# Peptides against a protein of PDB entry 3V4L, part 295

Target 1, 386 residues: chain A of PDB entry 3V4L
Amino acid sequence: GQPLAKDKVALLIGNMSYWEHPKLKAPLVDVYELTNLLRQLDFKVVSLLDLTEYEMCNAVDEFLLLLDKGVYGLLYYAGHGYENFGNSFMVPVDAPNPYRSENCLCVQNILKLMQEKETGLNVFLLDMCRKRNDYDDTIPILDALKVTANIVFGYATCQGAEAFEIQHSGLANGIFMKFLKDRLLEDKKITVLLDEVAEDMGKCHLTKGRQALEIRSSLSEKRALTDPVQGAPCSAEALVRNLQWAKAHELPESMCLKFQCGVHIQLGFAAEFSNVMIIYTSIVHKPPEIIMCDAYVTDFPLDLDIDPKHANKGTPEETGSYLVSKDLPKHCLYTRLSSLQKLKEHLIFTVCLSYQYSGLEDTVEEKQEVNVGKPLIAKLDMHRGL

## One batch from the design tools (peptide; made by RFdiffusion4, then SolubleMPNN)

Design b2_p27_7_s4 (from b2_p27_7, 14 letters changed)
Fold by OpenDDE base, seed 2:
Structure b2_p27_7_s4 (fold): chain B 386 residues (1-386), chain A 27 residues (1-27)
Amino acid sequence: as target 1 above (386 residues)
Amino acid sequence: MKEKEEEEKKLLEDLEKGKIELVSTAP
């Protein structure tokens, strides 16, 4: 019979806004496109951008809580990285220059923890460089991995080689994701699918002799990303996993605010990623005596580092949201919250209505406080260890 | 096939013209 997954869970991390290292662009598009493809494959996807070392550790811990016996686990990483002594290191956005293994996450440590969960399949897709870091002479003493015949690594590049992104004036994929996305939905054994991606990358004149996909696998069974999820969640563990994932993806409900002047505002919310939310405001009713009115959001929690200069934009693109702008209502003011993982408390903010009456020169302001609870990833309390 | 070859050809031409850069994800 076709293999069944008990469940399917993916953690996708895209690091691009490095503090002490060159900024990347491809991880934004790669994480977004991969999220949409894995959702079509019935994966529970957590998608995170621009994580610190501490935030990456917590994201991995929360991912490991979603893993259990017979669950398919997929970890994708796009960003800076290195490989020392056959150990792969993912570089957080707050990593110093130079960085060491103590500032980075070791993928083989994550694999060890995944093997303790008795997972049905472990897939690692590593869209990072595999050059040696000459500033890190640390030999990680990894405990011996259990012999499990259920591991697949897809490395975007060969050992000791670089991975590349295509930079231009627009949005583009990394080289690995450009080829992976064309094949990802195919009903094939995951190692066969990745081999076809390697062949496609090897035929392209742009990538030939610059970047080649490496597949490392112990997978003895015919497992595919298309394998159906086994039935309704019949176990208490499957119910807990479904509830935990649902909490991390719950948007605030749209609100209708009524001001004393008779203006009505719609306040809406959209998810770009598990840690990135767009707030939008629109005037849905205006009395005829009010000639001009705008609805601004302000007074955000300090933990979110919201620059007022980037808030309340006339387009989603002016906030840095290029991917979900087609799904957003038009003629709003838009604000992008890109660091929801940092939120320790409820998301409380002010909606400020600025308006002018016909025949009055003075602008009038009315304010309402809004509490939307903990949106998206902020429900997981990723900061509980500080 | 033809569309993918034309897209690849365009990417190569844009790389040669300096409109596209291949950036390493090595720091």
Scores: peptide ipSAE 0.268, ipTM 0.804, DockQ to the pose 0.842
Fold by OpenDDE base, seed 4:
Structure b2_p27_7_s4 (fold): chain B 386 residues (1-386), chain A 27 residues (1-27)
Amino acid sequence: as target 1 above (386 residues)
Amino acid sequence: MKEKEEEEKKLLEDLEKGKIELVSTAP
């Protein structure tokens, strides 16, 4: 029969805004597009941008809690990385220069932990460089991996080679995602799908002789990303997994705020990623005696590092939100919260209505405090231990 | 097929013109 997944879970990490290393651009688009494709494949997707070492460790731990016997696990990473002695290291945004293995996440350690969960399939898609880090002389004493015959690595580049992104005056994919996205929905064994992606990358004149996909696999069964989720009666573990994932993806409900002046504000929320939310405000009712009014959001928790200069923009794009702007209401003020994983408390903020009456020169302000609880990934308390 | 070939051709032309760059993800 067709193989069945007990469930399908993906963790996607895109690191771009490095502190001590060159900034990247492609991981933004790559994580977003891959999230949308994996959702069409019935994956439970956690998508995270710009994680510190501690935040990456916690994201992996939470991902491992979603894994169980016969679950398909997919880890995607886009960012800086290196490979020493056949071990792949993902570089967090707070990694020092130079970084070492103690500052990075070892993919083979994650694989070991996934094997302990008795997963049905382990897929690693690593869109990072595989160049040796000469500043890391550490030979990791990795315990021998179990022979589970359910492992697939797709490396964006060959061993010791570089991976590239296309930089231009706009949004672009990394080279790997440019080809992967065209085939990801195909009902093929995952190793066959990746081999076809490797052929497409090898035929393209842009990438020929610059970057080549490497596939490493120990996959004894015909497993595909299209494999259906088993509709078995929900085990207690499957209920817990579904509840945990649902909590991490719960947006705040849209609110209608009523001010004393008779102005009504719609406050809305949209997810760009599991740790990135757009807040938008719109005037839904205005008394005729009020000639101008705007609804600003302010007084955010300090943990979110929100610069007021980047808040309350007339377009999503002015906040740095280029991907979800088509799905947002028009004619709002927009604020992008890009670090929800840092939120230790409830998201409490102020909505400030600034308005002017006809025939009065002075602006009037009214304020309302809003508590929306813990949005999206902030429900997982990924900061527990800081 | 034609759209992909035209897109690839445009990317090559834009690379040659310095409108796009291939940037390594190596630090």
Scores: peptide ipSAE 0.256, ipTM 0.798, DockQ to the pose 0.807
Fold by OpenDDE base, seed 1:
Structure b2_p27_7_s4 (fold): chain B 386 residues (1-386), chain A 27 residues (1-27)
Amino acid sequence: as target 1 above (386 residues)
Amino acid sequence: MKEKEEEEKKLLEDLEKGKIELVSTAP
């Protein structure tokens, strides 16, 4: 019969805003586009940007909790990386310069843990360099992998080679994602799909002789990303997995705030990623005696590191939200919360209404505190180990 | 096919003009 997935789960990590390393741009678009494609394939997708070492470890641990017997697991990473002695290392945004294996996540360690879950398929898509790190001669003592015959690696580049992104004034994909996205929805064995992506990269004059896809697989069965999910959750574990994923993707409900002056504000929320949320405010009712009126959000938790200079913008793009701006309401003030994984407490903030009456020179302010609980990824309490 | 060939041609022309750069993800 056609292979069935018990469930399908993906973790996507895009690291760009490095502290001690060159900043990247492509991971933003690559994680976003891949998230939308994998959702069309009925994957439960967690999408995370700009993770520290600790946050990456926690994201992997939470991903492993979603894995079980016959589940399809997909890990995508875009960012800096290296390969030493056949081990692939993902570089966190807080990695020192130079970094070592102790500052990085080993993909083969994650694979070992995925094999302990008896997964139906393990897919790694690694959009990173595979150049040796000459500052780290540590050979990781990896335990022998189990012979599961269900592993696929898609490497953006060859062993010892570099992976590239296209930098320009606009948004662009990395080289790997540019070709992968065109084929990802095809009903083909995953190794055949990746082989066709490799052929497309090899035909392109831009990439020819600069970057080539490498496929490493032990996949003995005809498994595809299009394989249907098994029907209604038959086990307690499947119900728990569905509840855990749902918690990580729950947005706050839109609120209507009423001020004493008679102004009504709509407060709304949108997810860009599992750790990135846009807050928007709009004036839905204003008394005619009020000539000017603005609704600002302020007093955010310190853990979110929100610069007030980047809050309350007249467009989503001015916040750095270039991807979801088309789906947002117009004529709002917008604030982007890009580090929801750092939130230890409930998201409490102030809505400040500034307004002026006709014929009065002085501005009046009214304030309301809003508690929206733990939004999105903040519900997983990724910080429970500190 | 034609749209992809035109896009590829434009990318090559923009690379030659220095409007786009291929940046390594190696630090």
Scores: peptide ipSAE 0.262, ipTM 0.798, DockQ to the pose 0.805
Fold by OpenDDE base, seed 3:
Structure b2_p27_7_s4 (fold): chain B 386 residues (1-386), chain A 27 residues (1-27)
Amino acid sequence: as target 1 above (386 residues)
Amino acid sequence: MKEKEEEEKKLLEDLEKGKIELVSTAP
């Protein structure tokens, strides 16, 4: 019969805004494009940008809670990384310079934990450099992996080689994602699909002799990312998994705020990633006696590190939101919350209406506090260990 | 196939013109 997945779960991590290392650009677009493709494949996708070591560990732990017997697990990482002694290390944004294995997440440790879940398929897509880190001579003593014939690694580059991004007009794409996205929806065994991606990268004159895909696999069964989810009434475990995923993707409802002056503001929310939300404000009603009127958001929780200079922009792009701008309403003020994983409490903030009456020189302000609960990834309480 | 070859050719031409850059993700 056709192989069935019990469920399909993906964790996508893109690290760009390093503290002590060169900033990257490609992970933004690559995580977003891969999220949209995996959603078309009926994956439950958690997408996270710019994680610290602690936040990466918690994201992996929450991902492992979604895994169970016969579930397909996919981990994608785009960022800085290294490979020492055949072990792959993902570098968090807070990693020191130089970084060591103690500051990084070992992919083979994550694989061990995935094997304990008796998963139906384990896919790792690693869009990172595989150079040796000469500042780390530590040989990790990893426990022996179980012999599970269900593992696939797609490395964006060869051992000891670099991965590249294509920068154009302020945007960038990883070379690996450029070729992967063209084939990811094909109904093929995942190793055959990745082999075709490797052939496409090898034919391209841009990438030929610079970057080549490496595939490592023990996959003995015909498993595809297109394999249907088992449609039987959800086991209690499948219901729990669906509820946990749904919590991590619940946006606040749009609100209509009425001010005393008679101005009506629409407050809306959009998800860019599981930890990145855009707030937008629009004036939906204004009395004719009010000549100027703006609705600003302010007084955010300190844990979100929101610079007021980057808040309340006239375009989504001025906030750094280039991907979801087409789906946003026009003629708003936009604010990007990029670190929702840091939110310990409810998202409470102030909507400040600044306005001027016809024939008065003085600006008047009215304020309204808004509580939107815990948006998106903030519902998982990734900080419960601090 | 033709559309991908034309896109690849355009990317190469834009690289040669310095409109696009290949940047290593190595630290």
Scores: peptide ipSAE 0.274, ipTM 0.798, DockQ to the pose 0.754

Design b2_p27_8_s1 (from b2_p27_8, 11 letters changed)
Fold by OpenDDE base, seed 4:
Structure b2_p27_8_s1 (fold): chain B 386 residues (1-386), chain A 27 residues (1-27)
Amino acid sequence: as target 1 above (386 residues)
Amino acid sequence: MEEELAEELEKKRKEGEGEPVLVSTAP
């Protein structure tokens, strides 16, 4: 019979804004494009940008809580990385220069933990360099992996080689994602799908002799990313998993704010990633005696590191949001919250209405405090313990 | 919608005057 997944869960991490290392660009678009494709495949996707070591550990722990017997687990990583002695290390954004294994997440350790969950399929897609780190002489004594015959690694590049991004007009894609996205929805055994992606990369004149996909697998069954989720009555564990994922993806409800001057503001929320939210404000009603008015958001929690210079933009693109701009309402002011994982408290902020009456030179301000609770990934309290 | 976004990202890429530059993701 066709294999069935008990459920399908993906963790996607894109690290680009490194503190002590060169900044990347491709992970932004690659995580977004892969998120959309995996959602079409009925994956529960957690998508996270720019994680510290601690935040990456917690993201992996939360991902492992979503895994259970017969669940398909997919881990995607785009960022800096290295490979020492056949162990792959994902580099957090706060990693020191030079970084070591103690500052990084070992993919084979994550695989061990996934095998303890008795998963139906373990897929790793690693869009990182695989050069040796000569500053890390640590040989991780990893416990022996179980023989589960349900493991697939797609490495964006060969062992000891570099991965590349294609930069064009300020946007970038990883070479791996460029070819993966064209085939990811195909109803094929995951190893066959990745072999076809490897062939496409090998035929392309840009990538030929520069980057090649490496596939490492121990997959005894014909499992595909298209395999249907088992529609049987949700076990208590499946209900808990669904509720946990739903909590991590719940947006605040859109609000209509009424000011004393009679101006009405629509406050809306959009998810770009599980840890990235756009707030937008629009004037939905203005009294005729008010000639100009704008609704600014301000007074954000300090944990979010929001620069006011990047808030309240006339376009999503001016906030650094190039991806969701089509799904956003037009003619708003936009603010991008890019670090929701850092939020320890409720998201409380001020909406400031600045307006002018006809025939008065002075600008008037009215303010309202808004509490939207814990949006998206902030509900998981990924900073519990700092 | 998603196809249109991919097409517009690809269109914004095609409308850019520069040849695509390969940049290493090596540290």
Scores: peptide ipSAE 0.203, ipTM 0.605, DockQ to the pose 0.392
Fold by OpenDDE base, seed 2:
Structure b2_p27_8_s1 (fold): chain B 386 residues (1-386), chain A 27 residues (1-27)
Amino acid sequence: as target 1 above (386 residues)
Amino acid sequence: MEEELAEELEKKRKEGEGEPVLVSTAP
């Protein structure tokens, strides 16, 4: 019969805004496009940008809580990385220069933990460099992996080689994601799908001799990313998993705020990623005696590190939101919260209405405090233990 | 795919976005 997944869960990490290393561009688009494709494949997707070491560890721990017997687990990483002694290290955004294994996440350690969950399939898609780090002489003593015939690694590049992104004026995919996205929805064994992606990369004159996909697999069964999820969650563990994922993806409800002057504001929320939310404000009703009015958001929690100069923009693009801008309402003020994983408390902020009456030169302000609880990933207390 | 990529790159060249550069994701 066709293999069934008990469930399908993906963690996607895109690190681009490094503190001590060159900034990347592709991980933004790559994580976003892969999220949309995996959602079409009935994956529960957690998508995270720009994680510190601590935040990456917690994201992996929360991902492992979503794994169980016969669940398909997919880990995608786009960012800086290295490979020492056949161990792959993902580099967090706060990694020092030079970084070492102690500052990085070892993929093979994550694989060990996934094998303890008795997963149905383990897929690692590693869009990172595989050069040796000469500043790290640590030989990782990894515990012996279980012999499971359900592991697939797709490495964006060969051992000891670099991965590349296409830099131009706009947003573009990394080389690996550019070819992967065109085949990802195909009903094929995952190793066959990745082999076809490798062939496409090998035919392309731009990538030929620069970057080649490497596939490492123990997969003995004909498992595909298209494999259907087994029907209604029959276990308590499956219900808990579904509830945990649903909580991590719950947006605040849109609010209608009424001010004393008779202005009505629509406050709306959109998810760009599991840790990135757009807040937008629009004037839905204005009394005729008010000639001008704007609704600004301010007084965010300090943990979010929101610069007021980057808030309340006339376009989503001015906030750095290029991907979801088409799905947002027009003629709003937009604010991008890009670090929801840092939020310890409820998201409480102020909506400030600035307005002017006809025939009065003075601007009037009214303020309302808004509490939207913990949005998206902030419901997963990724700070458990500080 | 190769033709589409070549066309996309050529389109970007014609639009004056410059020549796309492959940049290593190595630190």
Scores: peptide ipSAE 0.197, ipTM 0.647, DockQ to the pose 0.303
Fold by OpenDDE base, seed 5:
Structure b2_p27_8_s1 (fold): chain B 386 residues (1-386), chain A 27 residues (1-27)
Amino acid sequence: as target 1 above (386 residues)
Amino acid sequence: MEEELAEELEKKRKEGEGEPVLVSTAP
């Protein structure tokens, strides 16, 4: 029969906004497009941008809690990275310069923990450099991996080589994702699919001799990303996975706010990533005696580090939101919350209405506090140390 | 794929975005 997955879970991490290292651009588009493709493949996807070491550890731990016997696990990482002695290290955004293994996440340690879960398939897609870090002389003593025949590594580049992104004026994919996205939905064994991606990269004159996909596999079975999920979630563990995933993807409901002056505001929410949300406000009703009115959001929790200069923009693009702008309503003010993983409390903020009456020179303000609970990834309380 | 990439790159070149620069994701 066709192979069945017990469930399918993916963690996608894109690190771009490094503190002490060069900023990247491709991980934004790559994580977004891969999220949409994996959702079409019935994966439960958590997509996270710009994680610290502590936040990356917690994201991996929460991902490992979703894994169980016969579950398909996929980890994608795009960002800075290195490889020492066959160990791959993902670099967090808060990593010092120079970074070392103690500041980074070892992929082989994650693989060990995934093997303890008896997963049906483990896929690692590593869109990072594989150069040696000469500032790190540590040889990780990894415990012996279990003998399993269900591991696939797709490395965006060869051992000791660099991975590349295409920098243009606009948003573009990294080299690996540009070729991967065209084949990812194909009903093929995952190693065959990746071999075809490697051939496509090898034919392209831009990538030929600069970047080549490396595939490492122990996969003895025919397993594909298209493999259907086994039946209704009948186990308690499957129900818990579904509930935990649903919590991490629940948006606040849109609200209609009514002010004393008779102005009505629509407040709406959109997810860009599991840790990135757009808030938008629009005037839906204005009394004729009010000649001008604006509705802005303010007084965000300090944990979100929201710069007021980047809030309440006339376009999504002015907030740094280029990917979901087509799906947002027009003629709003937009605010991008890019660090929802940092939220410890409920998201409480103020909607302020500034308005002017016909024949009065003075601007009037009315304020309403809004509590939307914990949106998206903030429901997982990623700041609670396990 | 190669043709689509070449067409995209040629389109970007025509739009004045310049030649695509491959930038290493090395620090």
Scores: peptide ipSAE 0.203, ipTM 0.655, DockQ to the pose 0.312
Fold by OpenDDE base, seed 1:
Structure b2_p27_8_s1 (fold): chain B 386 residues (1-386), chain A 27 residues (1-27)
Amino acid sequence: as target 1 above (386 residues)
Amino acid sequence: MEEELAEELEKKRKEGEGEPVLVSTAP
């Protein structure tokens, strides 16, 4: 019969805003597009941008809690990386220059932990460089992997080679994601699908002789990303997993705020990623005697590191939100919260209404405090060290 | 795919977007 997954879980990490290394652009689009495709494949997707070492460790630990016997696990990473002695290292955004293995996450350690969960399939898609790091002479002592015959690695490039992104004036995919996205929904064994992606990348004149997909697999069964999820959750663990994932993707409800001057504001929320939310405000009612009226959001928790210069923009694009802008209401002020994994408390902020009456030169302000609880990934309390 | 990519790149070039540059994701 067709293989069944007990469940399907994906962790997608895109690191681009490095502190001590060159900034990337492709991981933003790549994580977003892959998230949408994996959701169409009935994956529970956690999508995270710009993680520190500590935040990456916690994201992996939370991902491992979602894994169980017969669950399909997919890890995607886009960012800086290296390969020493056949071990792949993902580079966090806070990694020093030069970085070492102690500053990075070893993919083979994650694989070991996934094998302990008795997963049905383990897929790693690594959109990073595989060049040796000559500043790291550490030989990782890895325990022997179990013979599970359910592992697939898709490396965006060959061993010792570089991975590339296409830089234009606008947003573009990385090379790997550009070819992967066109085939990802195909009902094929995952190794066959990746081999076809490798052929497509190999035909392209831009990538020919510069970047080639490498596939490493022990996958003995015909497993596909299209394999259906087993029906109703049969275990307490499966129910807990479903509830935990649902909590991590719950948006705050839209609110209608009423001010004493008679102005009504709609406050709305949109998810761009599991750790990235857009807040938008709109004036839904204004008395005719009020000539000018703006609704700003301010006084965010310090843990979010919100620069007021990037808040309350007239377009989503001015906040750095290019992907969800088409789905947002028009004629709002927009604020992008890009680091929800840092939030330790409830998201409390102020809505400030600034307005002017006809025939008065003075601007009047009214303020309301808003508590929206813990939005999205902030519900997992990822800042709690295990 | 290759033709579509070439057409997209040629379209961007005609729109005055700079030549597509492959940038390494190596640090």
Scores: peptide ipSAE 0.197, ipTM 0.652, DockQ to the pose 0.303

